# Designs tried in a protein design run: peptides against a protein of PDB entry 7MKK. Part 19

Target 1, 71 residues: chain A of PDB entry 7MKK
Amino acid sequence: SMKEKVKAKLVEIRKFVPFIRRVRIDFQDTLSKVQGHRLDALVNLLDREDVSMSSLNKIEVIIDKLRTRFN

## One batch from the design tools (peptide; aimed at target 1 L66 F70)

Design b2_p20_5_s1 (made by RFdiffusion4, then SolubleMPNN; from b2_p20_5, 6 letters changed)
Fold by OpenDDE base, seed 1:
Structure b2_p20_5_s1 (fold): chain B 71 residues (1-71), chain A 20 residues (1-20)
Amino acid sequence: as target 1 above (71 residues)
Amino acid sequence: SEEEEKFLDELLEEIDKLPE
């Protein structure tokens, strides 16, 4: 089911939470306040169960971009 | 949600502005 697919995608995306936190911390001195807050908000968003597949796909793109920039 | 989508869209735009 779609619900099952969403949950599976969420599990996969959550594997990158430590990476997002690492970016946030390692570059804390160079990130603007708004950038830092947005990364925090992204992590918080991934703690939710009610995230759509559309949002999860966007988050995946964000993570890929972060990986390109920071590792 | 719509606010969630807006947040994610803005974040996508900000990624390219992050320090290298």
Scores: peptide ipSAE 0.658, ipTM 0.911, DockQ to the pose 0.690
OpenDDE base, seeds 2, 3, 4, 5: peptide ipSAE 0.658, 0.656, 0.658, 0.657; ipTM 0.911, 0.911, 0.910, 0.911

Design b2_p20_5_s2 (made by RFdiffusion4, then SolubleMPNN; from b2_p20_5, 7 letters changed)
Fold by OpenDDE base, seed 1:
Structure b2_p20_5_s2 (fold): chain B 71 residues (1-71), chain A 20 residues (1-20)
Amino acid sequence: as target 1 above (71 residues)
Amino acid sequence: SKEEDEFLDELLELIDELPE
């Protein structure tokens, strides 16, 4: 079901939360306050259970961009 | 939500401005 697919994708995306936190901390001195706060907000969003598939797809793109730039 | 979508769209743009 769609609900099951959303849950599965959320589980997979959450695996990157430590990476997002690492980016936030390791580059804190080079990030603007806005950039830092946005990354914090992203992590907080991933703590929720009511994230749509559309949002999860966008978050996946975001993570891919972060990985490209910082890895 | 609309706010969530707007946040994510903005973040997509903001990431392009992150340091390499």
Scores: peptide ipSAE 0.569, ipTM 0.895, DockQ to the pose 0.685
OpenDDE base, seeds 2, 3, 4, 5: peptide ipSAE 0.569, 0.564, 0.564, 0.568; ipTM 0.895, 0.893, 0.894, 0.894

Design b2_p20_5_s3 (made by RFdiffusion4, then SolubleMPNN; from b2_p20_5, 8 letters changed)
Fold by OpenDDE base, seed 5:
Structure b2_p20_5_s3 (fold): chain B 71 residues (1-71), chain A 20 residues (1-20)
Amino acid sequence: as target 1 above (71 residues)
Amino acid sequence: SEEEEKFLDELLEIIDELPE
């Protein structure tokens, strides 16, 4: 089911939470308040279980962009 | 949600402006 696919996708995306946290912390002094807050919010969003597949797909793109830029 | 989608869209837009 789509619900199970979402759950599986969420598990995979959550593997990058430590990376997102690392970016947030390592660049804390150079990030704007808005940028820092949004990265924090991204981590918080991934703590939820009711994230849609559409959102997870966008988050995957976000993570890929972060990885390209930072590691 | 709409708020969630808006948040993610905005995040996509600012990633390229993050410091190196």
Scores: peptide ipSAE 0.618, ipTM 0.903, DockQ to the pose 0.645
OpenDDE base, seeds 1, 2, 3, 4: peptide ipSAE 0.615, 0.617, 0.618, 0.617; ipTM 0.904, 0.904, 0.904, 0.904

Design b2_p20_5_s4 (made by RFdiffusion4, then SolubleMPNN; from b2_p20_5, 8 letters changed)
Fold by OpenDDE base, seed 3:
Structure b2_p20_5_s4 (fold): chain B 71 residues (1-71), chain A 20 residues (1-20)
Amino acid sequence: as target 1 above (71 residues)
Amino acid sequence: SKEEEEFLDELLEIIDELPE
């Protein structure tokens, strides 16, 4: 079911939370308060259980973009 | 939601602004 697929995708995306946190820390001194807050908000979003598949797909693109630039 | 999509779009822009 779609619900099961969303949960599975969320589990996979959450594996990158430590990476996102590391990016946030590494650039803390160069980010504006707003930019830093948005990265924090991404981590917080991934703590939710009701994230849509469309949002998860977009988050996957975001993570891939981060990985390409920083890993 | 629309707000969530706008938030995620903003993140894409923020990434482009990060130092290499």
Scores: peptide ipSAE 0.655, ipTM 0.912, DockQ to the pose 0.620
OpenDDE base, seeds 1, 2, 4, 5: peptide ipSAE 0.653, 0.651, 0.652, 0.651; ipTM 0.912, 0.912, 0.912, 0.911

Design b2_p20_6 (made by RFdiffusion4)
Pose (drawn by RFdiffusion4):
Structure b2_p20_6 (pose): chain A 71 residues (1-71), chain P 20 residues (1-20)
Amino acid sequence: as target 1 above (71 residues)
Amino acid sequence: DVIDDETLNLIDEALEENEE
């Protein structure tokens, strides 16, 4: 059943791509280079679909961790 | 840094898993 279980989460989880993109630009002045890079690769990855469930769970937390360190 | 090492490690792990 997992097969799909992914697609669903990626759909909901892609609503934050603009949020992240905003965090990256507004605070390019606040964060390191390696933070800028990893934040981009995060966007690039959320744009694919060969995305593991084990990574999406890691991505939900990484998002919860930015909804509160910024915003 | 605003983003701590734990969060950066999670990003790295998520990227490594999907590069494989």

Design b2_p20_6_s1 (made by RFdiffusion4, then SolubleMPNN; from b2_p20_6 with N9E I11L E19K E20K)
Fold by OpenDDE base, seed 3:
Structure b2_p20_6_s1 (fold): chain B 71 residues (1-71), chain A 20 residues (1-20)
Amino acid sequence: as target 1 above (71 residues)
Amino acid sequence: DVIDDETLELLDEALEENKK
């Protein structure tokens, strides 16, 4: 079902939470206040169970972009 | 700029979609 697909994708995306936290800290001096706040909010969002597939798809792209810039 | 404008836009969208 779609619900199960969302749950599965959320599990996969959550594997990158430590990475997001690392980016937040390692680039703290170069991130703007809004950028830092958004990363914090992203981590908080991924703690929730009601994240939509649309959001998860966007987050996957965001993580890919961050990985490209992180070393 | 670790997070460029396009990435920030996607991030804002994702956060807003599930804002309650």
Scores: peptide ipSAE 0.731, ipTM 0.924, DockQ to the pose 0.816
OpenDDE base, seeds 1, 2, 4, 5: peptide ipSAE 0.731, 0.730, 0.729, 0.729; ipTM 0.924, 0.924, 0.924, 0.924

Design b2_p20_6_s2 (made by RFdiffusion4, then SolubleMPNN; from b2_p20_6 with D4S N9E I11L E20K)
Fold by OpenDDE base, seed 3:
Structure b2_p20_6_s2 (fold): chain B 71 residues (1-71), chain A 20 residues (1-20)
Amino acid sequence: as target 1 above (71 residues)
Amino acid sequence: DVISDETLELLDEALEENEK
């Protein structure tokens, strides 16, 4: 079902929460206030169980872009 | 620069989609 697919993807995306937190801290001095706030909000969003597939697809792209620039 | 404007826009969209 769609609900099962969303749940499975959410589980996979949540594996990157520690990475997002690392980006937030490691680049704290170079991130703008809005960028930092958005990363904090992203971590909080991923604690929820009602995240849409559309949002999860976008978050996957965001994580890929962050991984490209983390090093 | 860590987060491009495009990435920030995607992030805003994802966050807005889940507002209650």
Scores: peptide ipSAE 0.689, ipTM 0.910, DockQ to the pose 0.850
OpenDDE base, seeds 1, 2, 4, 5: peptide ipSAE 0.688, 0.688, 0.686, 0.688; ipTM 0.910, 0.910, 0.910, 0.910

Design b2_p20_6_s3 (made by RFdiffusion4, then SolubleMPNN; from b2_p20_6 with D4S N9K E20K)
Fold by OpenDDE base, seed 1:
Structure b2_p20_6_s3 (fold): chain B 71 residues (1-71), chain A 20 residues (1-20)
Amino acid sequence: as target 1 above (71 residues)
Amino acid sequence: DVISDETLKLIDEALEENEK
């Protein structure tokens, strides 16, 4: 079911929360307030249980983009 | 920059979709 797919996707995406937090910290001096707040909000969103599949798919792309630039 | 405008847009969209 879609419900189970969302649950599974959320579990997988949450594995990257430490990575997102690390990006936020490592680039704190470079990121604007807006950028930093967006990353914080993203982490907070992933703490919720009612995240849509659409959002999770976007977050997956976000993580991929962050991984590309993070070094 | 670490977060491009495109990435920011995606973040905003994800947050908006789940705003409660």
Scores: peptide ipSAE 0.726, ipTM 0.913, DockQ to the pose 0.796
OpenDDE base, seeds 2, 3, 4, 5: peptide ipSAE 0.724, 0.725, 0.724, 0.725; ipTM 0.913, 0.914, 0.913, 0.913

Design b2_p20_6_s4 (made by RFdiffusion4, then SolubleMPNN; from b2_p20_6 with D4S D5Q N9D E19K E20K)
Fold by OpenDDE base, seed 3:
Structure b2_p20_6_s4 (fold): chain B 71 residues (1-71), chain A 20 residues (1-20)
Amino acid sequence: as target 1 above (71 residues)
Amino acid sequence: DVISQETLDLIDEALEENKK
C-alpha cells in the first residue's frame, strides 16, 4: 500500500538524520541563521510519522546536495 | 555556502507540505 511505501521511505531517510546534524554542527560558524534554522527544522520534520512521499522525495534530493558539499 | 538557495527552497517546500 501507499502507506507502507511511505513508511519504508521514511525509515530509509531517517538513517541520514545523524549526517544532517553533523552538517549543522561542523559548519555552524559558516552557516547563516536561516540556513541553520532550516536544517534544524528538517531534522524535526523527520521525527514526525505523517511525512508525505512528496516531502520524502525532496528530502532525498536535499541529502544528496548536502553530501556533495559536505567534504 | 554549504547550503544553496535551491536547497533551502526544497527544504521550505518539504516543511510547508507537512504543516498542519
Scores: peptide ipSAE 0.751, ipTM 0.924, DockQ to the pose 0.869
OpenDDE base, seeds 1, 2, 4, 5: peptide ipSAE 0.750, 0.749, 0.749, 0.750; ipTM 0.924, 0.924, 0.924, 0.924

Design b2_p20_7 (made by RFdiffusion4)
Pose (drawn by RFdiffusion4):
Structure b2_p20_7 (pose): chain A 71 residues (1-71), chain P 20 residues (1-20)
Amino acid sequence: as target 1 above (71 residues)
Amino acid sequence: EEEEEEEEEELEEEIEELDI
């Protein structure tokens, strides 16, 4: 049943791509290069669909961890 | 005011220590 279980999470979880993109731009002045980079690769990855469930769970937490360190 | 400054410093440290 997991097969789809992914698609659903990716749909919900893609609503933050603009939020991340915002965080990366507004605070390019606050964060490191390596933080800028990994934030970009995060966007590039959320744009694909060969995305593991094990990574989406990591990505929900990395988002909860930015909804509160910024915003 | 002192507590607010400490909270800002801690937030900055957390942003610097951010692992993605």

Design b2_p20_7_s1 (made by RFdiffusion4, then SolubleMPNN; from b2_p20_7 with L11R E16Q D19E)
Fold by OpenDDE base, seed 5:
Structure b2_p20_7_s1 (fold): chain B 71 residues (1-71), chain A 20 residues (1-20)
Amino acid sequence: as target 1 above (71 residues)
Amino acid sequence: EEEEEEEEEEREEEIQELEI
């Protein structure tokens, strides 16, 4: 079902939560307050269960940009 | 129902602002 696809995508994207949390800590002094808040918000969104497939696809693009910049 | 749609719109706006 679409619900099962969303759940599977959410499980795959949640594998990057430790990376996002690491970027937030390791670059805390380099990041602006706004950039730090955006990383915290990104983690909080991934902790939710009510995330749409559209939102998950946008989050995947953001994580890929983060990986390119910080890994 | 309207509150759930408003919360989804607020989350979609927040996701657009997540550019770091």
Scores: peptide ipSAE 0.189, ipTM 0.706, DockQ to the pose 0.088
OpenDDE base, seeds 1, 2, 3, 4: peptide ipSAE 0.185, 0.181, 0.189, 0.187; ipTM 0.709, 0.690, 0.712, 0.712

Design b2_p20_7_s2 (made by RFdiffusion4, then SolubleMPNN; from b2_p20_7, 8 letters changed)
Fold by OpenDDE base, seed 4:
Structure b2_p20_7_s2 (fold): chain B 71 residues (1-71), chain A 20 residues (1-20)
Amino acid sequence: as target 1 above (71 residues)
Amino acid sequence: SEERELEEERRRKEIEELEI
């Protein structure tokens, strides 16, 4: 079902939460205040269970950009 | 709750605007 697909995607994306948290802290002085706040918002969104597949796909793109720049 | 849904929508918009 779509619900199960979303749940599976959420589990996969949540694997990157520790990475996002590290970027937020380790590069706090490089990030703007707005960027830092938005990273916090991203982590907070991933703590919820009602995230859409569309949102998860967008978050995946953002994570890829973070990995390119900070990994 | 409706309040939580509105908060999540706000967060989704903030994420969409994220430029790193």
Scores: peptide ipSAE 0.156, ipTM 0.659, DockQ to the pose 0.058
OpenDDE base, seeds 1, 2, 3, 5: peptide ipSAE 0.149, 0.148, 0.153, 0.149; ipTM 0.648, 0.643, 0.653, 0.647; seed 3 fails the geometry check

Design b2_p20_7_s3 (made by RFdiffusion4, then SolubleMPNN; from b2_p20_7, 11 letters changed)
Fold by OpenDDE base, seed 3:
Parts: sequence; C-alpha cells; structure tokens
Structure b2_p20_7_s3 (fold): chain B 71 residues (1-71), chain A 20 residues (1-20)
Amino acid sequence: as target 1 above (71 residues)
Amino acid sequence: LEELLEELKKRLEEIKNLEI
C-alpha cells in the first residue's frame, strides 16, 4: 500500500538525520538564525509520521545535495 | 550553501502547502 511505501521511505530518509544535525552544528556560526531554523525545520519534519510521499521525495533531493556538498 | 538553503526554503514552503 501507499502507506507502507511512505513508511519505508521515511525510515530510509531518517538515516540521514544525524548528518543534517552535524551540518547544522558545523556551520552554526556562519548561518543566519533563519537559515539555521530551516535546517532545524527539516529535521523536525522528519520526526513526524504524517509526511506525504511527495514531501519525502522533495526532502530526499535536498539531502542528496547536502551530501554532495558536505560528504 | 546559501543557494542550497534557498532551495530548502522553497521546498519547505511547498511541503507546508501540501500538508495543509
């Protein structure tokens, strides 16, 4: 079902939460408050269980770009 | 990084609109 697919996708994307948190901390002094808040919001969004597949696909693109930039 | 964060801003707004 779509519900099961969303759950599986969310589990996979959540594996990168520690990485996102690391980026947020490493660049905390160079980020504006609003920029830092956006990264925090990304993490908080992944803590939810009601995120749609469409949203998860968009999040995945952002994470992939972060990974490319920061390894 | 700033360009990436602007993209994140845009996508977060889109996500917000979809979740409403």
Scores: peptide ipSAE 0.158, ipTM 0.688, DockQ to the pose 0.056
OpenDDE base, seeds 1, 2, 4, 5: peptide ipSAE 0.157, 0.157, 0.157, 0.133; ipTM 0.688, 0.687, 0.686, 0.684

Design b2_p20_7_s4 (made by RFdiffusion4, then SolubleMPNN; from b2_p20_7 with L11R E12R E13R D19E)
Fold by OpenDDE base, seed 4:
Structure b2_p20_7_s4 (fold): chain B 71 residues (1-71), chain A 20 residues (1-20)
Amino acid sequence: as target 1 above (71 residues)
Amino acid sequence: EEEEEEEEEERRREIEELEI
């Protein structure tokens, strides 16, 4: 079902939560307050179970940008 | 429930604006 696809995508994206938290901490002095807050918001969104497939696809693109810059 | 949905919509907007 669509619900099962969302759940599977959420499980895959949640694997990057430790990485996002690490970027947020290790680059805290380099990141603007706004960038830091948005990374915290991204983690908080991924802690929810009702996240849309559209949001998960956008978050994947953001994670790929973070990986390109920070790893 | 509605407050939690509004907070998630706010988080979605903030994520769309994420420039890093």
Scores: peptide ipSAE 0.156, ipTM 0.649, DockQ to the pose 0.059
OpenDDE base, seeds 1, 2, 3, 5: peptide ipSAE 0.149, 0.148, 0.148, 0.151; ipTM 0.642, 0.639, 0.639, 0.642

Design b2_p20_8 (made by RFdiffusion4)
Pose (drawn by RFdiffusion4):
Structure b2_p20_8 (pose): chain A 71 residues (1-71), chain P 20 residues (1-20)
Amino acid sequence: as target 1 above (71 residues)
Amino acid sequence: EFEEELDEVADEIEEALEEE
């Protein structure tokens, strides 16, 4: 059943791509290069679909950790 | 402290990227 279980989470979770893109730009002046990079690769990855469930769970937390360290 | 926290988030992003 997992097969799909992914698709669903990627759909919900893609609603944050604009949020992340905003965090990256507004605070390019606050964060390191390696933070800028990994935030971009995060966007690039959320744009694919060969995305593991084990990584989406990591990505939900990494987002909860930015909804509160910024915003 | 805030910068360290952002580094921790960036490391977690790196771990997530390594799985892909």

Design b2_p20_8_s1 (made by RFdiffusion4, then SolubleMPNN; from b2_p20_8, 9 letters changed)
Fold by OpenDDE base, seed 2:
Structure b2_p20_8_s1 (fold): chain B 71 residues (1-71), chain A 20 residues (1-20)
Amino acid sequence: as target 1 above (71 residues)
Amino acid sequence: KEQEELDEITELIDEALSEE
């Protein structure tokens, strides 16, 4: 079901939460206040269980871009 | 370049957040 697919996707995406937090902290001096706030919001979003597949797909792209730039 | 890339990422984050 779509619900099961979303849950599975969320589990996979959450594996990158520690990475996102690390980027936020390690580059705190480089990030603007807005950029830092958005990364915090992204982490908070991934703590929720009602995230849509559409959002998760976008978050996957975001993580790929972060990984390319920061590790 | 780094700042510009982060701005693009910020925009994508805004899109993801706006859908929730």
Scores: peptide ipSAE 0.583, ipTM 0.888, DockQ to the pose 0.860
OpenDDE base, seeds 1, 3, 4, 5: peptide ipSAE 0.581, 0.582, 0.579, 0.583; ipTM 0.888, 0.888, 0.887, 0.888

Design b2_p20_8_s2 (made by RFdiffusion4, then SolubleMPNN; from b2_p20_8, 10 letters changed)
Fold by OpenDDE base, seed 2:
Structure b2_p20_8_s2 (fold): chain B 71 residues (1-71), chain A 20 residues (1-20)
Amino acid sequence: as target 1 above (71 residues)
Amino acid sequence: SDMKELDEITELIDEALSEE
């Protein structure tokens, strides 16, 4: 079902929350206020249970870009 | 630079957040 697919996707994406938190903290001295706030918001979004598949697909792209640039 | 590229990532985050 679509609900099960969303749940599975969310579980997989959440595996990268520690990485996002590390980026936020490790680079906090160089990040702009906006950049830091957006990373915080991204982590907070992933704490929700009602994130849409569309959003999760976009977040996957975001994480891929973060991984490429910040290891 | 990584910081400039993060601006583009920030825009993508805004797009994801706007859908919720």
Scores: peptide ipSAE 0.504, ipTM 0.869, DockQ to the pose 0.827
OpenDDE base, seeds 1, 3, 4, 5: peptide ipSAE 0.502, 0.501, 0.498, 0.487; ipTM 0.869, 0.869, 0.868, 0.866; seed 3 fails the geometry check

Design b2_p20_8_s3 (made by RFdiffusion4, then SolubleMPNN; from b2_p20_8, 10 letters changed)
Fold by OpenDDE base, seed 2:
Structure b2_p20_8_s3 (fold): chain B 71 residues (1-71), chain A 20 residues (1-20)
Amino acid sequence: as target 1 above (71 residues)
Amino acid sequence: SEQQELDEITELIDEALSEE
């Protein structure tokens, strides 16, 4: 079902939460206040269980861009 | 630039957050 697909996607995306946290902290001096705040919000969003597939797909793109830029 | 790339990422985050 779509619900099961969303849950599976969320589980996979959550594997990158530690990476996002590392980017937020390790590059805190490089990030603007708003950029840092948005990364915090992203991590908080991924703590929720009701994230849509649309949002998860966008978050996947975000993570890919972060990985490209920050290893 | 690095700053521009981060701004683009920030925009994408805003889009994801706005859907929730």
Scores: peptide ipSAE 0.628, ipTM 0.908, DockQ to the pose 0.887
OpenDDE base, seeds 1, 3, 4, 5: peptide ipSAE 0.625, 0.625, 0.625, 0.622; ipTM 0.908, 0.908, 0.908, 0.907

Design b2_p20_8_s4 (made by RFdiffusion4, then SolubleMPNN; from b2_p20_8, 10 letters changed)
Fold by OpenDDE base, seed 2:
Structure b2_p20_8_s4 (fold): chain B 71 residues (1-71), chain A 20 residues (1-20)
Amino acid sequence: as target 1 above (71 residues)
Amino acid sequence: SKEAELEEISKLIDEALSEE
């Protein structure tokens, strides 16, 4: 079901939360306030249980870009 | 720069957040 697919994807995406937090901390001095806030909000979003598949797909793209640039 | 790259990524974050 779509519900189960969302749950599975959320579990996989959450594996990158520590990485996102690390980016936020490692670049804290060079990030603008708005950029830092957006990364914080992204982490907070992934703590929710009601994230849509559409959002998760977008977040996957975001994480891929973060990994390319910061990992 | 890393900061400039984050600006582009930040826009994508906004898009994801706006759907919730």
Scores: peptide ipSAE 0.242, ipTM 0.767, DockQ to the pose 0.804
OpenDDE base, seeds 1, 3, 4, 5: peptide ipSAE 0.240, 0.172, 0.237, 0.236; ipTM 0.766, 0.683, 0.764, 0.762; seeds 3, 4, 5 fail the geometry check

## One batch from the design tools (peptide; aimed at target 1 K65)

Design b2_p21_1 (made by RFdiffusion4)
Pose (drawn by RFdiffusion4):
Structure b2_p21_1 (pose): chain A 71 residues (1-71), chain P 21 residues (1-21)
Amino acid sequence: as target 1 above (71 residues)
Amino acid sequence: SEEEEIDEMLDELDEDLDELP
């Protein structure tokens, strides 16, 4: 059943791509280069679909961790 | 291999975010 279980979470979870893109731009002045890079690769990844469930769970938390370190 | 590289990058990003105030 997992096959789809992914698709669903990626759909919901893609609503934050603009949020992350904003975090990266507004605070390019606050964060390191390696933070800028990993935040971009995060966007680039969320744009694909060969994305593991084990990685989406890591992405939900990494998002919860920036809905509260910023914003 | 690509999945492992992604997992390592996501762990490193999680650590970077924990370092923020």

Design b2_p21_1_s1 (made by RFdiffusion4, then SolubleMPNN; from b2_p21_1, 9 letters changed)
Fold by OpenDDE base, seed 5:
Structure b2_p21_1_s1 (fold): chain B 71 residues (1-71), chain A 21 residues (1-21)
Amino acid sequence: as target 1 above (71 residues)
Amino acid sequence: SREQKELEMLDELEKLLDSLP
């Protein structure tokens, strides 16, 4: 079901939460205040259980961009 | 809606990351 697919995707995306937290802190001087705040919001969003597949797909793209810019 | 605001926040974040050097 779509619900099960969303749950599985959320589990996979949550594996990157520690990475996102590290980027937020390690590159705090590089990031603007708004970028930092949005990263905090992203982490908080991933604590929810009712995240849509559309949001999760966009988060995956964001994580890919983070991985590209922050080695 | 909550989802729309969520998507807008994520879209903004994506654009902000594209602006990084």
Scores: peptide ipSAE 0.684, ipTM 0.920, DockQ to the pose 0.903
OpenDDE base, seeds 1, 2, 3, 4: peptide ipSAE 0.684, 0.680, 0.684, 0.685; ipTM 0.920, 0.919, 0.920, 0.920; seed 4 fails the geometry check

Design b2_p21_1_s2 (made by RFdiffusion4, then SolubleMPNN; from b2_p21_1, 7 letters changed)
Fold by OpenDDE base, seed 2:
Structure b2_p21_1_s2 (fold): chain B 71 residues (1-71), chain A 21 residues (1-21)
Amino acid sequence: as target 1 above (71 residues)
Amino acid sequence: SEEKEVEELLDELLELLDSLP
């Protein structure tokens, strides 16, 4: 079901929360104030259980972009 | 809606990341 797919995707994406937090800290001086705030918001968003598949797909793209720039 | 607000946040993040040097 879509519900189970969303659940599985969320579990996989949550594995990158430590990475996102690390980017936030390691590149704090490089990031603008608004960029840092948005990364914090992203981490908080991943604590929620009501995230849509559409949003999760966008989050995957965001994580890929972060990995490209920040490892 | 909450979903729309989330989507706007994510779109903004994508735009910001694309603007990074």
Scores: peptide ipSAE 0.530, ipTM 0.884, DockQ to the pose 0.831
OpenDDE base, seeds 1, 3, 4, 5: peptide ipSAE 0.530, 0.527, 0.523, 0.529; ipTM 0.885, 0.882, 0.882, 0.883

Design b2_p21_1_s3 (made by RFdiffusion4, then SolubleMPNN; from b2_p21_1, 7 letters changed)
Fold by OpenDDE base, seed 5:
Structure b2_p21_1_s3 (fold): chain B 71 residues (1-71), chain A 21 residues (1-21)
Amino acid sequence: as target 1 above (71 residues)
Amino acid sequence: SEEEEVEKLLDELEELLDSLP
């Protein structure tokens, strides 16, 4: 079912939460206030279970960009 | 809607990341 697919995708994306948190901390002085706030919001969003597949797909793209820029 | 707010947040974050050096 779609719900099962969403849950599976969310589990995979949540594996990157520690990475996102680390980026937020390590680059706190480099990131703009807005960028830092958005990263915090992203982490908070991933604590939820009612995120759509479309949103999860977009989050995956964002994480890929973070990985590219912050190793 | 809540979904629209989430999408807006993600779009803004993606755009901000594109501006990083």
Scores: peptide ipSAE 0.408, ipTM 0.840, DockQ to the pose 0.876
OpenDDE base, seeds 1, 2, 3, 4: peptide ipSAE 0.405, 0.407, 0.408, 0.407; ipTM 0.841, 0.839, 0.839, 0.839

Design b2_p21_1_s4 (made by RFdiffusion4, then SolubleMPNN; from b2_p21_1, 8 letters changed)
Fold by OpenDDE base, seed 4:
Structure b2_p21_1_s4 (fold): chain B 71 residues (1-71), chain A 21 residues (1-21)
Amino acid sequence: as target 1 above (71 residues)
Amino acid sequence: KEEEEVEKLLDELLELLDSLP
């Protein structure tokens, strides 16, 4: 079902939460206040259960961009 | 409403990341 697909993708995306937190902290002095806040919000978003597939797809792109810039 | 706010957050984050040198 669609619900199962969403949950499965969410589980996979959540594997990157420690990475996002690391980026947030390791580059805190370099990131702007806005960037830091957005990363915090992203982490908080991934703790939710009602994230849509559309949002998860965007988050995947975001994570790829973070990986490119922050190893 | 909630989903719209989430999408705004994600779009803003994408824009910010694209602006990084």
Scores: peptide ipSAE 0.530, ipTM 0.877, DockQ to the pose 0.822
OpenDDE base, seeds 1, 2, 3, 5: peptide ipSAE 0.527, 0.525, 0.523, 0.528; ipTM 0.878, 0.875, 0.876, 0.876

Design b2_p21_2 (made by RFdiffusion4)
Pose (drawn by RFdiffusion4):
Structure b2_p21_2 (pose): chain A 71 residues (1-71), chain P 21 residues (1-21)
Amino acid sequence: as target 1 above (71 residues)
Amino acid sequence: EEEEEIDEMLDELDEDLDELE
């Protein structure tokens, strides 16, 4: 059943791509280069679909961690 | 290998975000 379980989460979890993109730009002045890079690769990854469930769970947390370190 | 590299990058991003105030 997991096969799909992914697609669903990726759909919901892609609503934050604009949010991340905003975080990266507004605070390019606040964050490191290696933070800028990893935040871009995060966007680039959320744009693919060969995405592991085990990585989406890591993304949900990463995102909860930036809905509260910023915003 | 690709999935491991992605997981390592995501762990490093999580650590970077913990360093923020």

